# Peptides against a protein of PDB entry 6IDX: the designs that were tried, part 341

Target 1, 380 residues: chain A of PDB entry 6IDX
Amino acid sequence: KELAKLSADVTFATEFINMDGIIVLTRLVESGTKLLSHYSEMLAFTLTAFLELMDHGIVSWDMVSITFIKQIAGYVSQPMVDVSILQRSLAILESMVLNSQSLYQKIAEEITVGQLISHLQVSNQEIQTYAIALINALFLKAPEDKRQDMANAFAQKHLRSIILNHVIRGNRPIKTEMAHQLYVLQVLTFNLLEERMMTKMDPNDQAQRDIIFELRRIAFDAESDPSNAPGSGTEKRKAMYTKDYKMLGFTNHINPAMDFTQTPPGMLALDNMLYLAKVHQDTYIRIVLENSSREDKHECPFGRSAIELTKMLCEILQVGELPNEGRNDYHPMFFTHDRAFEELFGICIQLLNKTWKEMRATAEDFNKVMQVVREQITRA

## One batch from the design tools (peptide; made by RFdiffusion4, then SolubleMPNN)

Design b2_p29_8_s1 (from b2_p29_8, 18 letters changed)
Fold by OpenDDE base, seed 5:
Structure b2_p29_8_s1 (fold): chain B 380 residues (1-380), chain A 29 residues (1-29)
Amino acid sequence: as target 1 above (380 residues)
Amino acid sequence: SALEERRFKLRRRQMEKAARERAEEIRKR
């Protein structure tokens, strides 16, 4: 106990480290010797002292053994562990993950996000905070190839639901540190959109063009029997499609794929449009048809609006930004749905369409409408 | 506690540092 307190002092820490004191502490953890009187209390103080000593940054985290990692991970994976040990173990794992990629790899083999979710279902907010902090560290340090898989995993959907129900909607005020960890998780989640945001559409890729054609099909052919697509010549089809792409509000009516070559928002805009068209088909069709039937120059260009709105949402949500140590602002809405960004897009595109109508906007007012919509989104 | 707050601040800095390092690694590829 006294060692744990003194370990916060840099002078004491330096002297203790010079005496190989950290090595002694690590060996105590590695031994796992439960035969000692007050083992749990001793272990809790040992872990405290270890963490305080390591927090001085004098010793590299890479000094820890695999046995030490396994012991610490064991305390986190065990269903019945002392809360004080669990808290310190989570903090140690977080620090190991953050400070060393090699330690991340070893820890990622020993623990799963699923195991950490169990620590979110507790009444202790500190445990929840440390669990989310470790999840954030693991998420940050995950290889690029695994990040998307982690995000799409059932574990992440479950994690989101558990965070929403047990943390955000909990019967207790969210402390500043928890708010920060939720902010970090949100930032890391939004950064998964960065790849799509920075992916240019290839205008020559037929599969990508088929998505645009599917948007057209859903909007205009949803009630038409697929049998009656008249086999009329390639030119009439091209002319028909050009008209349809104009009605969809694409800037390039001949080749709408060109509208998705700008990054940001690149393919992310197309993803949002396709999601809206498939998941909220009635809303999509309504928005498109309401504007496609207008000949009064007050038509809202859906395609252009969807692209610019996606870009705006990326700017508002700061997609691609790094976690800031001082920020604690998070959006509870992003924990309500697994496709929360696309759902937000669906809400905001309806807001945009409404605002366009209310303003009696023309194509010349496009930027003004977008400014008003931005203000509305940022105030909500 | 003041000690816990200090620890949280340190871990926040470590997170931000780790994020910067990762971003730099991605930019170098």
Scores: peptide ipSAE 0.489, ipTM 0.931, DockQ to the pose 0.901; fails the geometry check
Fold by OpenDDE base, seed 1:
Structure b2_p29_8_s1 (fold): chain B 380 residues (1-380), chain A 29 residues (1-29)
Amino acid sequence: as target 1 above (380 residues)
Amino acid sequence: SALEERRFKLRRRQMEKAARERAEEIRKR
């Protein structure tokens, strides 16, 4: 206990470290000697002292043994562990993950996100906070190949639902630290969109062109029997598509692929359009057809609007921003759905279409409409 | 507690540092 208190002092820490004191503490953890009277209390103070000493940054986190890591991971995975030990063990694991890629790899083998989810299903907000902090650290340090798996684990209805129901909708106020961890989780989640946001469409990629063609098909051929094989001559077909792409509100109605070569929002805009068209087909068709049937120059260009709205949402949500130590602002909405960004896009594109009508906008008013929509989104 | 707040502040800084380092690594690839 006294050691744990004194370990907060840098002078004491330096002297204690020079006396191999950290090594002694690590060996105490490694020994796992449960036979000692007051073992749990002693262990809690040992872990506190260890963490305080390591937090001075004098000793590399890479000094820890695999046995130590396994013991700490064991305290997180065991259901009957003292809350004090659990809290410190989560904090130690977080620190190891953040400070060492090699320790991340070892910890990622010993701890699953599923085990950390169990620590979110508790009434202790401090434990929940440390569990989310460790999840965030693991998410940040995950290699690119595993990042999508981790994203999928976050998109897992289970983790999101647990955070929503047990943390956000809990019967207690969210503390500032929990709000920060939720902010970090949100930032890391939005940064998964960055790749698509910065991906330019290749106008020569047939698969990407087929997505644009599918948008046309869903909008205009949804009532037509699939039996209208595209058998009409290539030129008439191209001319027909040019008209359809104009009605879809693409800027380049001859080659809509060119509208997706600008980054941001690149391919992310196309992903949003396709999601809207497939998941909210009636809404998509309504928006497109209501504007395609207008002859009064008050047509809302869906394609252009969807691209610029996607870009605007990326700006508002600060996609690609790094986690900031001072921020704690998070959007609870993003925990309500696995595809919350695309759902937000679907809400905002309807808002844009409504605002366009209310303003009696023309193509010249486009930027004014976008500014009004931005203000509406940021006030909501 | 003041001690917990100090710990959380340190972890936040470590997270931000680790995020910057990762972003730099991605830019160098």
Scores: peptide ipSAE 0.499, ipTM 0.934, DockQ to the pose 0.843
Fold by OpenDDE base, seed 3:
Structure b2_p29_8_s1 (fold): chain B 380 residues (1-380), chain A 29 residues (1-29)
Amino acid sequence: as target 1 above (380 residues)
Amino acid sequence: SALEERRFKLRRRQMEKAARERAEEIRKR
């Protein structure tokens, strides 16, 4: 107990480390010897002292043995462990994952995300905080090949539902540290959008062009009686498509693919449009047709609006930014749905369309409408 | 406690450091 208190002092820590004292603490954990009187209390203080000593940054985290890692992972995986030991074990694992890629690999073999999710279902907010912190560390340190699997595991309806029900909608006020961990989780989740945000459309890629054609099909052919499919020649079809792409509100009516060559938002805007068209088809068709039937110059250009809105949402949500140590702001909405970004886009595009109508905007007012919509989104 | 707050601040810094290191690794590839 006194060692655990003194270990917070850098002078004491330096002297204790110089005496190989940290090696003695690691050996106590490695031994796993439950035969000692007050084992749980002794272990809790040992883990506290170890963590405080390591937090001085004097000793590399790579000094720990595989046996030590297995013991600490064992305390996290066991259902009947003291809360004090569990809390310290989660904190040690977080620090190991953050400070060493080699330790991350070893820990990722010993611990499952499912085991960490079980620690979110408890009433202890401190345990929940340390569990989310470890999840965030694992998510950050995951190699690119496993990052999608981790993202899928985190995008699993289960983790989000547990965080929503047991943390956010809990009967307890969210502490500042939990709010920070939820913020970090959101930042890491938004960073998965960065690749698509920075991906330029290739105007020569037929598969990408087929997505734009599918947007046209959903908007115009889904409500049109199949009898009016003009069986006419290839040139009339090209002229027809140019008209349809104008009605969709693309800037480049001849080649809409050119509108997606700007990064940001690149292909992420097309992903949002396709999601809206497939998941919220009635809303999509309504927005497009309400603006395509107008001859009064008050048409809201859907394609242009969707691109600029996607860019604006990326700016508001700070997509691609690193987690800031001082921020604690998180959006509960992102825990309510698996496609929360695309759903937010779907809400905001309707808001934009409404605001455009209310302002009686023309194409010249586009930037003013976007500014008003930005203010509306940032106040919500 | 003040000690817990210091621990949380340290871990936040470690997270930010690890995130910067990762971003630098990605930029070097």
Scores: peptide ipSAE 0.487, ipTM 0.931, DockQ to the pose 0.836; fails the geometry check
Fold by OpenDDE base, seed 4:
Formats: C-alpha cells, sequence, structure tokens
Structure b2_p29_8_s1 (fold): chain B 380 residues (1-380), chain A 29 residues (1-29)
C-alpha cells in the first residue's frame, strides 16, 4: 500500500527501478501464490505500484514476460475477480497494447472483445470506462487485415447494443472520462471510412461501372430483370444512358464514373448511394423520380447532391482525424445502427431534398442549399 | 482521485501518440 503511493513519485520510482524493484513486483504477479492472507488486497496494491512505476516511462513495456501477460489477461477473463484487481488489470493491458505492437499480438491471442463486453454489463462506470479504453486500444493497434474484423465486432449488434443500453442509456450521468472513451471509439469507427473516402473510382473498372448502372436500373427499371447484359448497347442505348445519368443528377452525364474520381469523398459517395438504393429503395426511387420529372429548372441533382453531402458529412464528422486527448464529444446515434454513417446519409439526403424544395432552389443555388443543410445537420 | 485523473490523462496521451504512429505507418505504405 505504501509502495503504491510512493511509486507515484518519480524520484522514488527511479531508485526503486534501479534496485530491480519492478522485477520483484512482476515475479509476485507471475507466481500466482494465493497462499497469503489478504492476497487480493496485496495483489491490487502490487498492480497499482507496477502501473505507477511503468507510467514514468523509464522501463519499456516489452520487459514483461509472457507469464505476466497471461496472469493479467486471466484476471480480466475470470468472471469473479475483485473490482480493484480488474480495474488495474484492464489499465495494464491498455498500456501494454498502446506501447508495444509485440504485446498487442500476445494480448490479442489471450483476450477477446467478447470477454471485454462482459465488463460493460456492470453498474460500475469505472470498469466500463477501462473496458472501453482497452477495446479502443485493441481497435487502434489491430493490423489492417483484422481491422475489418474489429469493425465487424463493433458492428456486431452485441457490443453496440451493450454500449448503448448499459453505458449511454444508463441511469447514471456519463463522466468525462467515459465520454472521452466513447469519443475515441467513434473516431476509430469513422476512420474505417477513410479508405473508401480516399479511394478514387477507376473509370475503366467494369465492376465499379456496373454499380453506377445498378443505380440507374433501380431508379428507372425497378420492374425489369437484370438479364439485359450492358455490352450490346446500340448508339440509341448510349444516348438513353446519357439522358438517365442527367436525370440522376450526375455532373458528367456521359461518364458518371468521373464524378467519383475526386477524393474526398471518392468511392464512399457511391457506397452511400448504393446503400440508399438497396436498403431504402422506396426513398431512393422517390427522390430520383421527383426530381427527374421536373421541367421547371427546380430539379435537385441527386448524384451531385449525394457526392457533396457525403463530403460534407465526412467534414462534419471529421473522418480521418486522429483521436484528441482533450475531446469528449460523441454522437449517441452512431451506437444505434451498424451502418450508422449510411443511415445518417439517408436522413440527410432527404433533408437536403426537402430544403431544396422549400428554398425553390435552382442549380445556381446549390452551394446555398448545402450551407443551409450543413447548419441544420450541425444543430441537430 | 487526483492520481486516477493523472493516469487517465497519461493514457489519453498514449492513445494519441499510438494513433499518430499508426497514421505515419499507413502514409509510408
Amino acid sequence: as target 1 above (380 residues)
Amino acid sequence: SALEERRFKLRRRQMEKAARERAEEIRKR
């Protein structure tokens, strides 16, 4: 207990580390000897002292043994552990993950996000905070191949639902630290969109061109079977497509693929459009047809609007920004759906279409409409 | 406690540092 207090002092920490005192603490954890009276209290103070000593940054986290890691991971994975031990163990694992990629790999083998989810289902907001902090660390340090798996794990209705129901909608006010961890989780989630936001469409990629053609098909040929292979288009068919792409509100009516070559928002805009067209088909068709049937120059260009709205949403949500230590602002709505960004796009494109009508806008008013929509979104 | 708050601040900085390092790694690829 006294060691744990003294370990917060840098002078004491330096001297204690120079005397190999930290090695003694690690060996106490590694031994797992439950034979001592008040073992749990002693262990809690040992872990406190260890964490305080390591927080001085004098000793590399890579000095810890695999046995030590397994013991700490064991305390997190056990269903009945003292809250004080659990809290410190979560904090130690977080620090290990953040400071060492080699330790991340070892920890990711010993613990699952599923085990950490159990620590979110408690009434103790401090435990919840440490659990989310560790999830955030694991999510940040995950290699690119596993990053989608972590995204899928977050998209997994379970983690999101538990955070929403037990943390955000809990009967207790959210403390500043929990708000920060929720902010970090949100930033890390939005950073999954960055790749698509920065991906340029290749106008020569047939698969990407087929998506644009599918948008046309859903809007205008909703009852027609996809069996009409795009390849045998006579000049009349090319002229028809140019008209259809104009009605869809693309800037480049001849080759709509060119509208997606600008980054941001790149392919992310096409992803949003395709999601709207497939998941909210009635809304998509309504928006397109309401504007395609207008001859009064008050048509809202859907394609252009969708691209610029996607870009605007990326700017508002700060997609691609790094987690800031001072921020604690998060949006609860992003915990309500697995594809929350695409759902937000679907809400905002309807708002844009409504605002366009209310303003009686023309193509010349486009930037003014976008400014009004930005203000509406940022006030909501 | 004041000590816990200090620890939280430290971990926030470690997170931000790790995020910067990762962003640099991605940019070099």
Scores: peptide ipSAE 0.499, ipTM 0.934, DockQ to the pose 0.878

Design b2_p29_8_s2 (from b2_p29_8, 15 letters changed)
Fold by OpenDDE base, seed 5:
Structure b2_p29_8_s2 (fold): chain B 380 residues (1-380), chain A 29 residues (1-29)
Amino acid sequence: as target 1 above (380 residues)
Amino acid sequence: SSLEERRFRLRRRRMEQAAKERKAAIEAA
């Protein structure tokens, strides 16, 4: 206990480290000697002292043994009654993950996100905070393949649901540190969109062109069985499609794929449009047909609007930004749905379409409409 | 506690630093 307090002092820490004090503390953890009177209390103070000493940055985190890692991971992965040990163990794991890629690899083998989610289901907000912090550290340090898996996994759905229900909608006010960890998790989640945001459409890729064609099909041929393979369209069919792409509000009516070559938002805009068309088909069809039936200059160009809205949402949500130590602003809505970005897009595109009508906008007013929509989104 | 706040600040800085290092590693690859 006294050591844990003194370990906060850099002078004491330096002297204690010079006396191999950290090594002694690590060996105490490694030994697992439960036979000592007050073992749990002793261990809690040992872990506290260890963490305080290591937080001075005098000793590399790579000094820890695999046995130490396994013991600490064991305290997190196994149900323990001692909250103090669990808290310190989560904090130590977080620090190990953040400071060393080699330690990350070892820890990622010993613990699962599922085990960490169990620590979110408790009433202790400190435990919840440290669990999210460790999840964030693991998510940050994960290889790209594992990040995508983490993004798509049931673990994210479950994680978001648990965070929403047990943290955000919990009976306790969210502390600043928890808000920061939720912010970090949100930033890391939005950064998964960065790849698609920076992916240019290849106008020559038939598979990508087929998505645009599917948008046309859903809007205009909703009753037609997909069995009519787009045979080599005669010039009349090409002219028909050009009209349809104009009605969809693409800037390039001949080759809408060209509208997705700009990054940002690149392919992410097409992903949002396709999501809207498939998941909210009635809303999509309504928006397109309401504008396509107007032969007046007051048509809202859906395709252009969807692209620019996606770009705007990326800007508002700061997609591709690094987590900032000073920020604690998070959006609870992003924990309400697995596809929260696409759902937000679906809400915002309806808002845009409504705002366009209310303003009696023309194509010349496009930027003004977008500005009003931006203000509406940022105030919500 | 002031000690907890210090620890939280240190961890936040480590997170930000680790994120910067990751970005730099991706940009260098």
Scores: peptide ipSAE 0.460, ipTM 0.919, DockQ to the pose 0.886
Fold by OpenDDE base, seed 3:
Structure b2_p29_8_s2 (fold): chain B 380 residues (1-380), chain A 29 residues (1-29)
Amino acid sequence: as target 1 above (380 residues)
Amino acid sequence: SSLEERRFRLRRRRMEQAAKERKAAIEAA
């Protein structure tokens, strides 16, 4: 207990480290010897002292043994552990993951996100905070190939639901630290959109062009079974498609793929449009057809609007930003749905279409409408 | 406790630093 208190002092820490004190503490953890009276309390103070000493940055985290890692991971994975030990163990693992890629790899083998989710289903907000902090560390340090898997995994959907129900909708105020961890998780989640936001459409990729064609089909051929594509002549088809792409509000009516070559928002805009068309088909069709039937120059160009709205949402949500130590602003809405960004897009595109009508806008007013919509979104 | 708040601040800084290090590694790759 006294050691744990003194370990916060840099002078004491330096002297204690010079005496191989950290090594002694690690060996105490490694031994796992439960035979001592007040073992749990002693261990909790040992782990506290270890953390405080390591937080001085004098000793590399890579000094820890695999046995130490397994013991700490064991305290986190066990269903019945002392809360004080659990809290410190989560904190140690977080620090290990953040400080060393080699330790990340070892820890990722010993602990699953599923095990950490169990620590969110408790009434202790401090435990919840440390669990989310470790999840955030693991998410940050995960290889690129595993990040998308982590995001799409059942664990992430379950994590979202558990955070929503047990943290955000909990009968207790969210403390500043929890708000920060939720912010970090949100930033890391939004950064998964960065790849798509920065992916240019390849106008020669047939699969990508087929998505644009599917948008056209859903809007204009909604009653036609996809099987009945009549073999109508290539030229009439091109002229028809150009008209349809104009009615869809693409800037390039001849080759709409060119509208998605600008990054940001690149392919992310097309993803949003496709999501809207597939998940909210009635809303999509209504927006497109309402504007396609107008010959009064007050048509809202859906394609252009969707692209610029996607870009604007990326700017508002700061997609691609790094987690900032001082921020604690999170959006609870993003924990309500697995596809929350696309759902937000669907809400905002309806708002844009409404605002366009209310303003009696023309194509020349486009930027003015977007500015008004930005203000509306940022105030909501 | 003031000590816990200090720990949280240190970890927040480390998280931000780790994020910066990762970005730098991606930019150097």
Scores: peptide ipSAE 0.459, ipTM 0.919, DockQ to the pose 0.818; fails the geometry check
Fold by OpenDDE base, seed 1:
Structure b2_p29_8_s2 (fold): chain B 380 residues (1-380), chain A 29 residues (1-29)
Amino acid sequence: as target 1 above (380 residues)
Amino acid sequence: SSLEERRFRLRRRRMEQAAKERKAAIEAA
């Protein structure tokens, strides 16, 4: 107890470290000697002292043994552990993950996101906070392939549901630290969109062009068999498609792929359009056909609007922003659905279409409509 | 506690640093 208190002092820490004091503490953890009277209390203070000493940044986190990591991971994975030990163990693992890629790799082998989710189901918000903090650290340090897998996994759906039900909709006010961890989780989740946001469409890639053609098919040929992949259409077919792409509201009616060559929002806009068309088909068809049938110059260009709206949403949500130590603003709506960005796009594109009609806008009013829509989204 | 607040601040800072390091590593590859 006294050691844990003194370890907060940098002078004491320096001297204690010089006497191999950290090594002694690590060996105490490694020994697992449960036979000592007051073992749990002793261990809790040992872990506290270890954290305080390591937080001075004098010693590299890479000094820890694999046995130490396994013991700490063991305290996180065991169901009947003292809350004080669990809390400190989560904090140690978080620090290890954040400070060392080598330790991340070792820890990722010893613990699962599922085990960490179990600590979110408790009534203790402090434990929940440390569990989310460790999840965030693992999510940040994961390779890109593993991040995408983690985001798409059942664990992520379950994580979202548990956070929503046990943290956000809990009977307790969200503390500042929990709000920060939820913010960090959202930032890391939005950063998964950055790749698509910065991916340019190749206007010569037929597979990418087939996605645009699928948007056309869903809008105008909804009963047609999807197996009719557009072969090289005759000139008449190309001319027909040009008309359809105009009705879809693309800027480049001849080659709509050119509209997706600008980054941001790049391919992310196409992903949103395709999601809307597949998941909310009736809404998509209604929006497209309502505007395609207008001859009064009050048509809302869906393609252009969807691209600019995607860009606007990326700006509003600060896609590609790094986690900031001072921020704690999170959007609860992003925990309500697995595809919350695409769902938000679907809501906002309907809002845009409504606002366009209410304003009796023409193509010349496009920027004014977008400004009004921005204000509406940011006030909601 | 003041001690917990200090710890949380240190963790937040380290998270931000780790994010910067990751971004720099991606930009350098």
Scores: peptide ipSAE 0.462, ipTM 0.920, DockQ to the pose 0.860; fails the geometry check
Fold by OpenDDE base, seed 4:
Structure b2_p29_8_s2 (fold): chain B 380 residues (1-380), chain A 29 residues (1-29)
Amino acid sequence: as target 1 above (380 residues)
Amino acid sequence: SSLEERRFRLRRRRMEQAAKERKAAIEAA
């Protein structure tokens, strides 16, 4: 206890480290010998002293043995561990993951997201906070391939649901530190959109062109059998498609693919449009047809609006921004749905269409409408 | 405790630093 308190002082820490005291602490953990009287209390203070000493940055985290890592991971994986030991073990793992890529690799082999999710299903908000902090560290340090897998996995859906039900909708007020960890998780989740936001459409990619054609098909041919193969490219059919792309509100109605070459929002706008068209088909068709059937100058160009709205949402949500130590603002809405960004887009595009009508806007008012919509979204 | 708050602040800083390092590594690749 006294050692743990004194270890917070840099002068004491320096002297204790020079006496190889940290090595003694690591060996106590590595031994795993539960036969000592007051083992749990001794271990809790040992882990506290170890953390305080390492937090001075005098010793590299890479000094820890694989046996030490396995013991700490064991305390996180065991169901019947003292809360004080569990808390410190989660904190040690977080620090190891953040400070060393080599330690990340070893830890990622020893622990599962499922084990960490179990620590979210408790009433102790401190344990929940340390568990989310470790998840955030693992998510940050994961290779890009594994981050995408973490984003798409059933584990993420489960994680989201557990956070929503046991943390956000818990019977306890959310402390500042938990709010910060939820903010960090949200930032890391939004950073998965950055790749698509910065991906330019290739106008020569047939698969991407087929998505734009599918948007047209859903809007105008929803009752027609897909059997009309795109291949009979008569000049009349090309002229028909140009008209349809104009009615969809693309800026380049001759070649709509060109509208997705601007980054941001690049392909992310097309992803949002396709999601709306497939998941909320009635809403999509309504928005498109209400504006395509207008003979007045008050048509809301859906394609242009969807692109600029996607860009605006990326700006509002700060997509691609790094976690800031001082921030604790998170949006509970993003824990309510797996495709929360696309769902937000679907809500906001309806708001935009409504606002356009209410303002009796023309194409010249486009920027004014977008500004009003921005203010509405940021106040909600 | 004031000690725990200090620890959380240190970890927040390390998280931000690790994020900066990752971004820099991606931009350099």
Scores: peptide ipSAE 0.462, ipTM 0.920, DockQ to the pose 0.860

